Peptides against a protein of PDB entry 2N1D. Designs and how they scored, part 154

Target 1, 169 residues: chain A of PDB entry 2N1D
Amino acid sequence: EVKVKIPEELKPWLVDDWDLITRQKQLFYLPAKKNVDSILEDYANYKKSRGNTDNKEYAVNEVVAGIKEYFNVMLGTQLLYKFERPQYAEILADHPDAPMSQVYGAPHLLRLFVRIGAMLAYTPLDEKSLALLLNYLHDFLKYLAKNSATLFSASDYEVAPPEYHRKAV

## One batch from the design tools (peptide; made by RFdiffusion4, then SolubleMPNN)

Design b1_p28_2_s4 (from b1_p28_2, 13 letters changed)
Fold by OpenDDE base, seed 3:
Formats: C-alpha cells, sequence, structure tokens
Structure b1_p28_2_s4 (fold): chain B 169 residues (1-169), chain A 28 residues (1-28)
C-alpha cells in the first residue's frame, strides 16, 4: 500500500481517539466546534502567510479541496467506528444537505490519513506524481501536528447518553 | 468499495493534474 506517514506526535492521539470511542463509549461532539472545512481553511491561510509563490498557493488550494473531498466521500463508510454509526445516522437526518466536512472535526480528519494510503494504492500514479501528492499530504499532517494541542482534545468528546447505548454496538 | 475507489481515483487524478502543473510552473 501507499505509505502515508503519520507524525509521531499524532500517533498517540489516534490511540486516545479510539479509546474514547470504543472503550469509554464517548462521542465526539457534533457539529464540531472547529470543523474540517475550517481546519483546511486555516492551513491554506497558514501556507499563504509563509510567503509561498502563486504556484504553490495554487497547489495548496487544490490539496485542500482534495482532502475535503476525500473526507466527504470516506467519512461515512470508512472512518467511523461501529459505536459512532448511530450518531452518523442522526447527523444525516439532521443535516441532509451538509457535507460531513462541515460537521466533523480534527479527529475524524486524522483518521482519513490512516485509511487513504490503502485506497491510493489502487490508483495508478506515476512515481513523481505520487511523491508530489504525498509531500503535500505530509505537509498538511505536519501542520496538524504543530497545532495538535488545539485540534485534538478529549474535552471535545462526551459520554453518550443511555438511549444511545441501547442502539449502538 | 469499488465505487468509492473510483471516486478516490477521480479525485486523486484531479489533484495530481494541478500539482504537476504547479510544479512545472514553479521550476520555470
Amino acid sequence: as target 1 above (169 residues)
Amino acid sequence: MKELLEKIKELTQKIIDVLNKAEELEKK
């Protein structure tokens, strides 16, 4: 598979995220206080502020758009733990026209990068193109790592109510 | 999964086209 390297700073969070949901039976508070759209926007603005050329800015904007679309197409079927499925169903019912990038936040976005590599393996790409894409994806991941203190917090989760437990696995 | 993979492929190709173009322009 295509190896998308997760920064070491974020690997412990993936474990915590899993633990919060699967073991502690908590749910990420939705809609997210800081959704995927806003995170990506902040990243784009961050890159812009670093004095990048117009070409690199153009590239970053496309990567942002791409990550957003990746997330939106993968969230429902690939990025959720079983315990989160009822919540997702409720979100779909309450926000039928909203992309999930406007609902979910950093933890689920990070999960995307755990899964995307395997899917990219089925996408024929020349070596240069793949390397280029990975460079941009890794750059974004580095951004997440740099901002991990504000993007990833257990306080963004809450204990699921008893009613939820009855309908969740 | 097949449909999803095709969508990912489509999205990826779109990104790559832009990235390659940007890279080419950057190296001029």
Scores: peptide ipSAE 0.654, ipTM 0.939, DockQ to the pose 0.806
Fold by OpenDDE base, seed 1:
Structure b1_p28_2_s4 (fold): chain B 169 residues (1-169), chain A 28 residues (1-28)
Amino acid sequence: as target 1 above (169 residues)
Amino acid sequence: MKELLEKIKELTQKIIDVLNKAEELEKK
């Protein structure tokens, strides 16, 4: 499969994220204080401020749009732990027309990059094109790593109430 | 899953087309 390398700085967070939800029975607070849309926008603006050419800016914008769409199509079925499914159902009921990139935040966005590689393996891409795509995806991941202190925090989670546990069976 | 894969394929192809074009123009 296509390997998307997660920065070493972010790997511990993936473990913490799993622990918070699976072991501690907590939920990420929704809607996110800083949602996926805003994170991607910040990245795009960051790249723009670095004085990139028009071509590179165009490429970054396309990658940002692509990541957003990847997230929105994969969140519900691919990126949630079992314990999070009742919460997702509630979100769909309360915000039926809102893209999930406006609801969820950095932790779930990071999970995308854990899963996307397997999906990309089924897309017929030449080696050069694949390498090019991965370079941009890795660049974004490096951005997440650089800003990990502000993007990933256990304080963004809260203990699920007892009645929620019954729904999560 | 097949439907999802097809969607991912579609999205990826769109991105790749743009990236390749941008890369080509950048080298000129």
Scores: peptide ipSAE 0.643, ipTM 0.936, DockQ to the pose 0.727
Fold by OpenDDE base, seed 5:
Structure b1_p28_2_s4 (fold): chain B 169 residues (1-169), chain A 28 residues (1-28)
Amino acid sequence: as target 1 above (169 residues)
Amino acid sequence: MKELLEKIKELTQKIIDVLNKAEELEKK
């Protein structure tokens, strides 16, 4: 399996996120105040402001686009806890053509990196290419860790109402 | 799942192609 290393700073958040949803029966407020698209855009701009070469900027833009697509194809089937399924269904009903990267935020984006490694294992990559990809993914994760105080907060979650509990069995 | 894996594979290959090209140019 391809190992995507999650920064140690973010691992506690993964636990908190899991706890908020599965144990405390809360839901991340949707649509996110800071959605995945905006996070990726901020990252790209951040990298650009660092004075990277045109080649590296081009690479970052491709990685950003790739992460967005990864997220959009994986969110519905791979990144949601069971308790979140009714909420997702409501989102699809209300916004059938909206990419999930415009709806969900940092917590779900972080979940992507927990799952993407297993998916990448099925993609035949030479060692150099894999290392290169992982370097960029890890750089993005480092960015998330650096900005974790503004991206991850329990205040972005809310207690699900009783009627929701009846749906989420 | 199979369809998802194929999509991920497709996306990944696209990224890798660009990254490799960028890396090649960067080292010149």
Scores: peptide ipSAE 0.652, ipTM 0.938, DockQ to the pose 0.717
Fold by OpenDDE base, seed 4:
Structure b1_p28_2_s4 (fold): chain B 169 residues (1-169), chain A 28 residues (1-28)
Amino acid sequence: as target 1 above (169 residues)
Amino acid sequence: MKELLEKIKELTQKIIDVLNKAEELEKK
């Protein structure tokens, strides 16, 4: 399996995210105040401001586009806990044509990097190409860790109402 | 799952092609 290393600073958040939803029966507030599209845009601008070469900027832009697409194709079937399914169904009904990267935020984006490695293992990549991709993915994760104080907060979650519990198994 | 995996493969190949090109240009 392809291992995507999650920064140590973000591992506690994955536990908190899981606890808030599965144990405390809370939901992430949707639409996100800071959605995935915005986070990726901020990252791209951050990399640009660091004085990188045109070639590296070109590469970062492609990685940003790729992460967005990864997220949009995986969110519904791979990144949600069971308790979040009714919320997702409501979002789809209300906004059927909106990409989920415009609805969800940092916690769900981080979940992508927990799951993507297993899927990359089925992609025929040479060792050099895989290492190159992982370097860019890890660089983005480093950015998330650096900005974790503003991107991840329990205050972005709220207790699900009683009527929601009837919909959730 | 098969459909998702194929989509991931497609997306990944696109990214890799660009990254390899960028790396090549960076070394010149």
Scores: peptide ipSAE 0.649, ipTM 0.938, DockQ to the pose 0.755

Design b1_p28_3_s1 (from b1_p28_3, 15 letters changed)
Fold by OpenDDE base, seed 5:
Structure b1_p28_3_s1 (fold): chain B 169 residues (1-169), chain A 28 residues (1-28)
Amino acid sequence: as target 1 above (169 residues)
Amino acid sequence: SMEELLKKIKEITEKIIAVLKEAEEKEK
């Protein structure tokens, strides 16, 4: 297994996210006020502002693009709790061609990093390559942790209406 | 399918790695 280390600051949020949806039967408000695309863009700009070399900037941009792709291919089948399925179906029906990175936000993006390690384990990579990738992924996670106060909030969730609850069980 | 998903993940990863390696070499 490829271990993607989640910052300790964000682990409690994963628990809260899970609780909000699975126990409290709430849904993350969609479309997200700050979607995955914008978060990744902010990260890229942040890295640029830190005075990184052109080479590192190019690398960061590719990582950002890659994370976006990871998210978009994994969201529907790997990152949703059962209770969120009807909501996702509605999103697909209304916006069939919209990338989910434009719809979902930080909580679901964070879930990606909980799941991506298992997927990467099936990708043949030498130790150096894997370490290189993980360094960049961990750097992004560090960014999420640094901005966690603005990215993760229970106020971004809402109680699902009764009609939703009935079809989500 | 999971197989197709893993294939996509592999392709994305390989693309990233190629760029990261290039960047690393240029930093030397």
Scores: peptide ipSAE 0.751, ipTM 0.960, DockQ to the pose 0.770
Fold by OpenDDE base, seed 4:
Structure b1_p28_3_s1 (fold): chain B 169 residues (1-169), chain A 28 residues (1-28)
Amino acid sequence: as target 1 above (169 residues)
Amino acid sequence: SMEELLKKIKEITEKIIAVLKEAEEKEK
């Protein structure tokens, strides 16, 4: 598979995220207080404020748009734990036309980067193209790591209500 | 399906790469 390197600072969070949902039977609060769209917008503005060239700014904007698209096509089928499925179904029923990047937040966005590599392996890319893409993806991940204290918190999760447990396994 | 998902991933990726290559060339 294509290796997408997750910053060491974020690896413990992936474990905590898994534990909160799978073991502690909690759910991430939806809609997210800070959704994926907002995170990506902040990143783009951050890169712009760094004084990058117009060319690099254009490239960053395209990467942001691409990450959003990746997330929206993968969230429902690839990024959810089994326990989260009923919650997702409720979201779809209540907001059928809303992109999931406007509903979900940082933890699920981070899960994307755990899964995207395996799928990129099936996309025919030359070594130079792949390296170029990975450089930008890794730069975004570095941004997530830098802002991890504000983006990732167990307080964004809550214990699922009793009625939820009856329809979840 | 997984096949359809992979197709979407491919399309998104190719679009990104095209722009990234263009940007890189202009930086030279």
Scores: peptide ipSAE 0.750, ipTM 0.960, DockQ to the pose 0.783
Fold by OpenDDE base, seed 3:
Structure b1_p28_3_s1 (fold): chain B 169 residues (1-169), chain A 28 residues (1-28)
Amino acid sequence: as target 1 above (169 residues)
Amino acid sequence: SMEELLKKIKEITEKIIAVLKEAEEKEK
């Protein structure tokens, strides 16, 4: 598979995220207080504020759009733990026309980067193209790591109600 | 399906790369 390197700072969070959901039977509060769209927007603005050229700004905007698309196509089938499936079903019922990037937040976005590499392995890419893409993806991940204290918190999760447990287990 | 998902991923990726290459070329 294509290796998407997750910053070391974020790897413990992936474990915590998994533990909160699968072991502690908690759910990420939805809709997210800071959704994927807003995270990506903040990243784009951050890059813009760094004095990038118009060309790099254009590139960042495309990467943002692409990550959003990746997330929206993968969330439902690739990024959810079993325990989260009933919640997702409820979200779809309540927000049928909303992209999931407007509902979910940083933890699920980070999960995307755990999974996207395997998907990219099936996309024929020359070495230069792949490196170029990975550089931008890694730059975004670096941004997530830099802002991890704000983006990732166990307080964004809550214990699922008893009625939910009956649906999920 | 996984096949459809992979197709979408491919399409998204190709769009991104096209723009990234253009940006890289202009940046030189």
Scores: peptide ipSAE 0.753, ipTM 0.961, DockQ to the pose 0.826
Fold by OpenDDE base, seed 1:
Structure b1_p28_3_s1 (fold): chain B 169 residues (1-169), chain A 28 residues (1-28)
Amino acid sequence: as target 1 above (169 residues)
Amino acid sequence: SMEELLKKIKEITEKIIAVLKEAEEKEK
């Protein structure tokens, strides 16, 4: 297994996210006020403002694009709790061609990094290449941790209505 | 399927790595 280290600052949030949905039967409000696309864009702009070289800027842009692609291919089948499946179905029905990175937000993006390591284990990479990729992914996670106060909030969740509970069985 | 998903992940990853390696070489 490829180990993607989650910053300690974000681990409590993963627990809260799980609790809000699984125990408290709440749903993340969709479409997200701050979607994955915007988070990634902000990160790219942040890196650019730090005075990186053109090469590093190009690399960051590719990582951003890659994270977006990872998210969009994994969201529906890998990143949702069972309780969230009816909500996802509604999103697909209403917006069948919209990338999920435009709908979902920071909590689900963070879940990606919990899951991506297991997927990467099946991608043959030399140690140098893997280390290089992980360095960039960890840098992004560090950014999420740094901005966690604005990206992660229980107020972005709401109690699911009774009719939803009937569908989420 | 999981197989198809893993294939997509592989393709995305390889694309990223190619660019990162190129950038790394140019920075040296």
Scores: peptide ipSAE 0.750, ipTM 0.960, DockQ to the pose 0.773

Design b1_p28_3_s2 (from b1_p28_3, 14 letters changed)
Fold by OpenDDE base, seed 3:
Structure b1_p28_3_s2 (fold): chain B 169 residues (1-169), chain A 28 residues (1-28)
Amino acid sequence: as target 1 above (169 residues)
Amino acid sequence: SMEELLKKIKEITEKTIEVLKKALEKEK
């Protein structure tokens, strides 16, 4: 398995996220106040502001594009808890052409990095290529950790209505 | 399917890495 190391600062949030949804039967409010596209854009701008060369900026933009693609292809089938599936179905019905990176936010984006390693394990990559990719992914995760106070909040969740419970069970 | 997903992941990954390698070479 390809190990994508989640910063220690973010691991407690993964637990809280899980608890909010699976135990407390809450849902992340959609569309997200700050969606994945926005988070990735902020990251790119952050990297740009650090005085990177044009080439590094170019690389960061590609990483952003890649992460966005990963998220959009994985969200529906790999990143949702069972309780969230009805919500996802509603989103698809209402916004069939919208990429999920424009709908979902930081918690689900973080879940991507919990799952992506297993997927990459089935992708043939030489050691140098893998290390290169992982370095950028870890750099992004570090950014998430640095901004965790603003990106992750239980206030972004809400108790699912009774009608939702009936179709979720 | 999982197979199709893995295929997509592979394509994304290969494309990304290709660009990253090019960028890395230009940084030298």
Scores: peptide ipSAE 0.642, ipTM 0.932, DockQ to the pose 0.827
Fold by OpenDDE base, seed 5:
Structure b1_p28_3_s2 (fold): chain B 169 residues (1-169), chain A 28 residues (1-28)
Amino acid sequence: as target 1 above (169 residues)
Amino acid sequence: SMEELLKKIKEITEKTIEVLKKALEKEK
């Protein structure tokens, strides 16, 4: 398996996210106040502000596009806990053509990086190519860690109503 | 299916890496 290292600062959040959903039966508020598209855009702008060359900017934009694509293809089948399935179904019914990167936010984006390594293991890549990709993914994760105080909060979750519990059985 | 998902992941990955390699070469 391809190892994607999650920053230590974000590991406690993964536990909290899991607890909020599975134990406390809460749901992340959708549509997200800060969606995946916006987070990725902020990252790209952040990299530009650091005085990167045109080529580095070009590379960052491609990584952003790739992460967005990964998220959109994996969200529905790989990144949701069982309790979140009814919520996802409702989103699909109301917004069938909307990319999930415009609906979901930071917690689900972080879950992507927990799962993407296993998927990449099935993609034939030489060591240099894999290292190159991982360097950019880790750079993005570092950005998430730096901004974790604003991106990850239990206040973005809410207790699911009784009606939802009936649907979630 | 998982097979279809893996195919999509592969396509995204190969495209991304191709561009990243080009960018790296231009920086040299």
Scores: peptide ipSAE 0.627, ipTM 0.929, DockQ to the pose 0.805
Fold by OpenDDE base, seed 1:
Structure b1_p28_3_s2 (fold): chain B 169 residues (1-169), chain A 28 residues (1-28)
Amino acid sequence: as target 1 above (169 residues)
Amino acid sequence: SMEELLKKIKEITEKTIEVLKKALEKEK
């Protein structure tokens, strides 16, 4: 598989996220206070503010668009724990035409990078192309790590009500 | 299906790579 390296700063959060959902039976509050679209926009603006040529800015925008699209196609089937399925169904009912990047936030976005490597392994790419893509993905991950204190918080989760447990089989 | 998902991922990836390569060439 294609190895997407997660920054060490973010690995503890993945464990916390898993624990909050699967063991503590909590749910990430939706719609997210800061959704994936907003995070990606902030990243793009961050890169722009640091001084970019037109080509670099264009490249960053394309990476942002790609990450957004990856997220939207993978969220429903690849990025959710079983316990989160009823919540997702409710979101689809309430927001049938909204992209999930406008609903979900940083924790689920981070999960994308745990899963995307396996998917990319089935995309035929030469080594140079793969390295190029991975460099940009890793750059974004570094951004997430740098801003982890504001992006990842257990306070964004809440205990699921008893009636939710019954349908989260 | 997984096959359909992989197809979408491939399409997104190829498009992204194409743009990134062009940007890299223009930067040099």
Scores: peptide ipSAE 0.627, ipTM 0.928, DockQ to the pose 0.806
Fold by OpenDDE base, seed 4:
Structure b1_p28_3_s2 (fold): chain B 169 residues (1-169), chain A 28 residues (1-28)
Amino acid sequence: as target 1 above (169 residues)
Amino acid sequence: SMEELLKKIKEITEKTIEVLKKALEKEK
Protein backbone atom coordinates (compact mmCIF):
# COMPACT_ATOMS: atom_id res chain seq x y z
CA GLU B 1 0.00 0.00 0.00
CA VAL B 2 1.10 3.53 -0.78
CA LYS B 3 1.53 5.42 2.47
CA VAL B 4 0.01 8.89 2.56
CA LYS B 5 1.06 10.44 5.85
CA ILE B 6 -1.68 12.42 7.58
CA PRO B 7 -0.33 15.24 9.76
CA GLU B 8 -0.67 14.45 13.45
CA GLU B 9 -2.65 17.64 13.97
CA LEU B 10 -5.40 16.35 11.67
CA LYS B 11 -5.70 12.81 13.05
CA PRO B 12 -7.87 13.85 16.03
CA TRP B 13 -10.26 15.52 13.61
CA LEU B 14 -10.72 12.29 11.67
CA VAL B 15 -11.82 10.66 14.91
CA ASP B 16 -14.18 13.53 15.74
CA ASP B 17 -15.65 13.45 12.23
CA TRP B 18 -16.30 9.73 12.53
CA ASP B 19 -17.85 10.18 15.98
CA LEU B 20 -20.14 13.02 14.89
CA ILE B 21 -21.56 10.98 12.03
CA THR B 22 -21.54 7.39 13.27
CA ARG B 23 -22.13 7.75 17.01
CA GLN B 24 -23.89 11.09 17.39
CA LYS B 25 -25.91 10.64 14.19
CA GLN B 26 -25.14 14.11 12.89
CA LEU B 27 -24.68 15.29 9.31
CA PHE B 28 -22.27 17.75 7.80
CA TYR B 29 -24.25 20.79 6.66
CA LEU B 30 -24.68 20.74 2.88
CA PRO B 31 -24.00 22.54 0.68
CA ALA B 32 -20.79 23.35 2.53
CA LYS B 33 -20.23 26.96 3.56
CA LYS B 34 -16.69 26.47 2.29
CA ASN B 35 -16.60 23.79 -0.38
CA VAL B 36 -13.66 21.76 -1.71
CA ASP B 37 -13.31 24.02 -4.75
CA SER B 38 -12.88 27.03 -2.49
CA ILE B 39 -10.34 25.28 -0.27
CA LEU B 40 -8.25 24.26 -3.27
CA GLU B 41 -8.44 27.76 -4.70
CA ASP B 42 -7.25 29.22 -1.41
CA TYR B 43 -4.35 26.78 -1.39
CA ALA B 44 -3.33 27.73 -4.92
CA ASN B 45 -3.49 31.42 -4.05
CA TYR B 46 -1.50 30.79 -0.89
CA LYS B 47 1.26 29.07 -2.86
CA LYS B 48 1.25 31.89 -5.40
CA SER B 49 1.63 34.52 -2.69
CA ARG B 50 4.75 32.76 -1.41
CA GLY B 51 6.72 34.10 -4.36
CA ASN B 52 7.06 30.88 -6.27
CA THR B 53 8.36 30.71 -9.82
CA ASP B 54 5.98 30.36 -12.74
CA ASN B 55 6.91 26.70 -13.00
CA LYS B 56 6.02 26.10 -9.37
CA GLU B 57 2.69 27.85 -9.82
CA TYR B 58 2.03 25.71 -12.86
CA ALA B 59 2.73 22.57 -10.84
CA VAL B 60 0.49 23.69 -7.97
CA ASN B 61 -2.40 24.35 -10.34
CA GLU B 62 -2.03 20.85 -11.73
CA VAL B 63 -2.01 19.34 -8.24
CA VAL B 64 -5.16 21.29 -7.38
CA ALA B 65 -6.84 19.98 -10.51
CA GLY B 66 -5.76 16.44 -9.71
CA ILE B 67 -6.99 16.54 -6.11
CA LYS B 68 -10.33 17.91 -7.29
CA GLU B 69 -10.67 15.08 -9.79
CA TYR B 70 -9.70 12.47 -7.20
CA PHE B 71 -12.33 13.83 -4.85
CA ASN B 72 -15.11 13.95 -7.41
CA VAL B 73 -14.59 10.36 -8.57
CA MET B 74 -14.20 8.91 -5.06
CA LEU B 75 -16.71 10.82 -2.90
CA GLY B 76 -19.84 8.87 -3.72
CA THR B 77 -18.49 5.35 -3.37
CA GLN B 78 -15.43 5.61 -1.12
CA LEU B 79 -15.64 8.60 1.23
CA LEU B 80 -19.10 8.36 2.84
CA TYR B 81 -20.18 6.58 5.98
CA LYS B 82 -23.35 4.50 5.77
CA PHE B 83 -25.32 7.10 7.71
CA GLU B 84 -24.49 9.73 5.07
CA ARG B 85 -25.89 7.75 2.11
CA PRO B 86 -29.44 9.18 2.20
CA GLN B 87 -28.03 12.72 2.31
CA TYR B 88 -25.87 11.97 -0.72
CA ALA B 89 -28.87 10.58 -2.59
CA GLU B 90 -30.79 13.80 -1.90
CA ILE B 91 -27.88 15.88 -3.18
CA LEU B 92 -27.72 13.85 -6.40
CA ALA B 93 -31.45 14.22 -6.93
CA ASP B 94 -31.40 17.99 -6.38
CA HIS B 95 -28.11 18.69 -8.19
CA PRO B 96 -27.41 15.83 -10.60
CA ASP B 97 -24.83 17.72 -12.68
CA ALA B 98 -22.96 19.49 -9.91
CA PRO B 99 -19.50 18.20 -9.04
CA MET B 100 -19.32 17.07 -5.44
CA SER B 101 -16.33 19.38 -4.91
CA GLN B 102 -18.86 22.22 -5.04
CA VAL B 103 -21.12 20.61 -2.44
CA TYR B 104 -18.89 18.98 0.19
CA GLY B 105 -16.21 20.57 2.35
CA ALA B 106 -13.03 20.05 4.36
CA PRO B 107 -13.96 16.94 6.38
CA HIS B 108 -14.77 14.89 3.31
CA LEU B 109 -11.73 16.25 1.49
CA LEU B 110 -9.56 15.04 4.35
CA ARG B 111 -11.14 11.59 4.10
CA LEU B 112 -9.85 11.43 0.53
CA PHE B 113 -6.27 11.33 1.76
CA VAL B 114 -7.09 8.44 4.07
CA ARG B 115 -8.30 6.37 1.10
CA ILE B 116 -6.22 7.53 -1.88
CA GLY B 117 -3.12 5.55 -0.89
CA ALA B 118 -4.83 2.21 -1.34
CA MET B 119 -6.00 3.27 -4.80
CA LEU B 120 -2.55 4.45 -5.87
CA ALA B 121 -1.12 1.07 -4.92
CA TYR B 122 -2.93 -0.41 -7.91
CA THR B 123 -1.60 2.24 -10.28
CA PRO B 124 1.69 1.18 -11.87
CA LEU B 125 4.14 3.95 -11.01
CA ASP B 126 7.89 4.09 -10.69
CA GLU B 127 9.26 5.11 -7.32
CA LYS B 128 10.40 8.53 -8.49
CA SER B 129 7.01 9.40 -9.96
CA LEU B 130 5.19 8.25 -6.86
CA ALA B 131 7.52 10.21 -4.60
CA LEU B 132 6.98 13.33 -6.68
CA LEU B 133 3.20 13.06 -6.41
CA LEU B 134 3.31 12.28 -2.70
CA ASN B 135 5.48 15.33 -2.03
CA TYR B 136 2.79 17.58 -3.47
CA LEU B 137 -0.04 15.76 -1.70
CA HIS B 138 1.81 16.06 1.60
CA ASP B 139 2.39 19.75 0.95
CA PHE B 140 -1.36 20.23 0.56
CA LEU B 141 -2.02 18.25 3.74
CA LYS B 142 0.41 20.53 5.54
CA TYR B 143 -1.68 23.47 4.35
CA LEU B 144 -4.84 21.83 5.73
CA ALA B 145 -3.10 21.34 9.07
CA LYS B 146 -2.00 24.98 9.22
CA ASN B 147 -5.59 26.10 8.59
CA SER B 148 -7.33 23.38 10.60
CA ALA B 149 -8.84 25.81 13.12
CA THR B 150 -10.87 27.51 10.38
CA LEU B 151 -11.51 24.48 8.16
CA PHE B 152 -12.68 21.90 10.70
CA SER B 153 -15.41 22.54 13.27
CA ALA B 154 -18.11 20.48 14.95
CA SER B 155 -20.42 23.47 14.46
CA ASP B 156 -20.55 22.58 10.76
CA TYR B 157 -22.54 19.48 11.73
CA GLU B 158 -26.16 19.22 12.85
CA VAL B 159 -28.38 16.56 14.35
CA ALA B 160 -30.23 14.64 11.67
CA PRO B 161 -34.03 14.98 11.85
CA PRO B 162 -36.20 12.00 12.85
CA GLU B 163 -37.40 11.47 9.28
CA TYR B 164 -33.80 11.07 8.17
CA HIS B 165 -33.19 8.29 10.68
CA ARG B 166 -35.99 6.29 9.07
CA LYS B 167 -34.21 6.52 5.72
CA ALA B 168 -30.83 5.58 7.15
CA VAL B 169 -31.85 2.23 8.67
CA SER A 1 -17.25 -0.52 -10.14
CA MET A 2 -13.89 -0.68 -8.42
CA GLU A 3 -12.24 -1.48 -11.72
CA GLU A 4 -13.68 1.64 -13.32
CA LEU A 5 -12.68 3.74 -10.33
CA LEU A 6 -9.11 2.45 -10.44
CA LYS A 7 -8.97 3.24 -14.14
CA LYS A 8 -10.02 6.83 -13.47
CA ILE A 9 -7.50 7.16 -10.64
CA LYS A 10 -4.78 5.86 -12.95
CA GLU A 11 -5.65 8.37 -15.66
CA ILE A 12 -5.70 11.29 -13.24
CA THR A 13 -2.42 10.19 -11.68
CA GLU A 14 -0.56 9.71 -14.94
CA LYS A 15 -1.69 13.07 -16.27
CA THR A 16 -0.72 14.85 -13.06
CA ILE A 17 2.70 13.22 -12.82
CA GLU A 18 3.50 14.03 -16.42
CA VAL A 19 2.90 17.73 -15.82
CA LEU A 20 4.77 17.70 -12.52
CA LYS A 21 7.81 16.11 -14.15
CA LYS A 22 7.84 18.74 -16.87
CA ALA A 23 7.63 21.50 -14.30
CA LEU A 24 10.47 19.96 -12.31
CA GLU A 25 12.74 19.76 -15.34
CA LYS A 26 12.14 23.40 -16.19
CA GLU A 27 13.21 24.43 -12.71
CA LYS A 28 16.62 22.80 -13.17
Scores: peptide ipSAE 0.618, ipTM 0.926, DockQ to the pose 0.812

Design b1_p28_3_s3 (from b1_p28_3, 15 letters changed)
Fold by OpenDDE base, seed 4:
Structure b1_p28_3_s3 (fold): chain B 169 residues (1-169), chain A 28 residues (1-28)
Amino acid sequence: as target 1 above (169 residues)
Amino acid sequence: SMKELLEKIKKLTEKVVKVLEEALEKEK
């Protein structure tokens, strides 16, 4: 497996996220107040403001586009807990053509980086190429850690209504 | 399916890495 290192600052949040959903039976409020698209846009603008060269800016934009696509293809089948499945079904019914990066937010985006390593292990890329990609992914994770106070909050979750519990086995 | 997902991830990764390698070379 390709190891994607999660910053220590974000590991406690992964536990809290899991607890809010699986133990406390809460749901992340959808559509997200700050969706994945906006988070990635903020990151790109942040990198640009730090005085990067044109080539570095170009690379960052490509990484942002890549992360967005990774998220959109993996969210539905790889990033949801069982309790979240009915909510996802409702989102698909209400917004069938909307990319999930416009609906979900930071907690689910962070879950991507827990799962992506296993997928990358099956790519035919050589070790040097994978290392290059990982450096950019880790840079983005560092950004998430730096802004964790504004991106991750238990107040973005709410207790699921009684009718939802009947749908969630 | 997992097979289809892996194929999508493969293609996306190859595209991103190619651009990153090109960008790195231009910085030299």
Scores: peptide ipSAE 0.371, ipTM 0.843, DockQ to the pose 0.772
Fold by OpenDDE base, seed 5:
Structure b1_p28_3_s3 (fold): chain B 169 residues (1-169), chain A 28 residues (1-28)
Amino acid sequence: as target 1 above (169 residues)
Amino acid sequence: SMKELLEKIKKLTEKVVKVLEEALEKEK
């Protein structure tokens, strides 16, 4: 299995996210105030402002596009806790053509990096190519860690209403 | 299915890696 290293600063948040959903029966407020598309755009702009070469900027844009696609294909089946399934179904019904990267936010994006490694293990990449990809993914994760105070907050969650609990059984 | 998902991930990964390798080569 391909190991994607999560920054130590973000590991406590993964636990808090899990607790908010599974134990406290809360839901992340959707649509997200800051969605995945916006986070990725901010990252790209951040890299651009650092004075990178044109080639590095090009590479960052491709990584951003890749992460977005990874998220959109994996969110529904791989990144949701059981309690979140009814919410996802409602989102699909109300917004059938909207990519999930425009609906969900930072917590679910972080979950992607917990799961993506297992998927990459089935891709026939040589060690050098895989290391190259991982370097870019880790760079993005470092960005999330640096901005964790603004991207991850329990205030973005709310207690699910009683009618939701009935649907979540 | 999981098989279909894996195929999608495979194709996406191959595309991204190809672009990254090209970008790296151009910087040399």
Scores: peptide ipSAE 0.369, ipTM 0.843, DockQ to the pose 0.810
Fold by OpenDDE base, seed 1:
Order: sequence, then structure tokens, then C-alpha cells
Structure b1_p28_3_s3 (fold): chain B 169 residues (1-169), chain A 28 residues (1-28)
Amino acid sequence: as target 1 above (169 residues)
Amino acid sequence: SMKELLEKIKKLTEKVVKVLEEALEKEK
């Protein structure tokens, strides 16, 4: 397994996210107030404002595009707790052609980085290439950690109604 | 399927890495 290191600042949030969903039976409010697309765009703009060269800017854009695609292909089957599956089904019904990066937000994006390492282990990359990719992924994670106060909040969750509980069993 | 997902991830990763390597080479 390829280890993607999650910043220590974000590890408590992963626990809170899990607790909100699994123990408190809450759901992240969808569509997200700030979706994955917006977060990635902000990151790209942040990197650009730091005085990147043309090549570095291009690389950042590619990483952003890659993260977006990773998220969109993995969200439905890899990133959801069982309790969230009915909500996902409703989202698909209401927004059948929308990429999930336009619907979901920071908490689910963070879950991607918990899962992506295992997937990368099946990609035939040499050590240098893998290290290069991981450096960019870790850079993005550092950005998430830096902005965690605005990206992660329990107030973005709400208690699921009783009728939802019946669907989630 | 998981196999299909892994293939998608593989292709995406190869694409990203290729661009990153090219960018790194141009910067040097």
C-alpha cells in the first residue's frame, strides 16, 4: 500500500466526520455550500498567486484535474459510509449528469486521501514518479490543513429525519 | 467493478505523472 500521509491537523476531523455520520446519524448537507470543484479552484489560484512559473502552474492544474477525477470516480463506491448511501441515491436521481465534485465538499474530499493510497499501489509507477505525485498530493493536503477552519465544520451536517433512517438500514 | 475502478485510477495516474515529469524536465 502506498502511504498518503494525512496532516495531523486533519486527523481529528476524520474522527469527527465518522462520528457525525455513524454515531450521531447526521448527514453532510448537499449540495455542498463549497463543493470540491471550488476547493480545487481555490487551491490552484493560491498556488498561482505564490509566483509559480509557467511549468509549475501547468503542473498544479494537472494535479487539480487529477484529484477531481479521482474524486468523481471513487465517491460513489469508495468514499461513502453505509448510512450515506440513500442520500447518494437521491443525489443521483436529482442530478444524474452532474459530477459529484460539484455536489460534495471538503469532508468527502478528505476521505479520498484516506483511500487513494491503496488504489495507487496497483499503478505501475517507479519510485521517483510515485514520490513526485505524492509530493503534489501532500502539498494539497497541507493546503487543506491550512484552511481547515473554513473548510471543515460540524455545522455543515444535519440530523437525518426518521424516514431516512428506514432507508438506511 | 473494482477492477474497472483500478484501471481508471491507473490511467488517470499515468496521465498526471506524465505531465508532472514533463513539467519537471522543462524546469531543469
Scores: peptide ipSAE 0.368, ipTM 0.841, DockQ to the pose 0.795
Fold by OpenDDE base, seed 3:
Structure b1_p28_3_s3 (fold): chain B 169 residues (1-169), chain A 28 residues (1-28)
Amino acid sequence: as target 1 above (169 residues)
Amino acid sequence: SMKELLEKIKKLTEKVVKVLEEALEKEK
């Protein structure tokens, strides 16, 4: 497995996220108040505001695009807890043409970085290329950590209704 | 399938890395 280091301050959130869904039987409110697309856009703008060169901005834009695509291809099959599957099915039915990056938010985006390392391990990247990619991924994670107070909140979750429980368990 | 997913990830990664490498070279 390729090691994608999650910032220490975000690790407790992963536990809370899991607890909210699996133990407390809550669901992240969808569509997200702040979706993955907006988070990535904010990151890109943040990087641009840091006085980066055009070339570096170009790289950031590509990283944003890449992360978005990673998320969209992995969300449905890799990033959901069992309890969330009915919700996902409903989202697909209601928004068949919308990428999941426009529906889901920060918690699920963070889950991507927990899973992406295993996927990258099967990609034929040389050490230099992998390190380069990881540097950018870690930079983004650092951004998430810096903005964690606004991006991650239990208030974004809600108790699933009884009818949901019947189809989820 | 997992195979298809991995292939997608591979292609995406290659694309991203290519751009990153180009950007890195231009920064020099």
Scores: peptide ipSAE 0.375, ipTM 0.846, DockQ to the pose 0.774

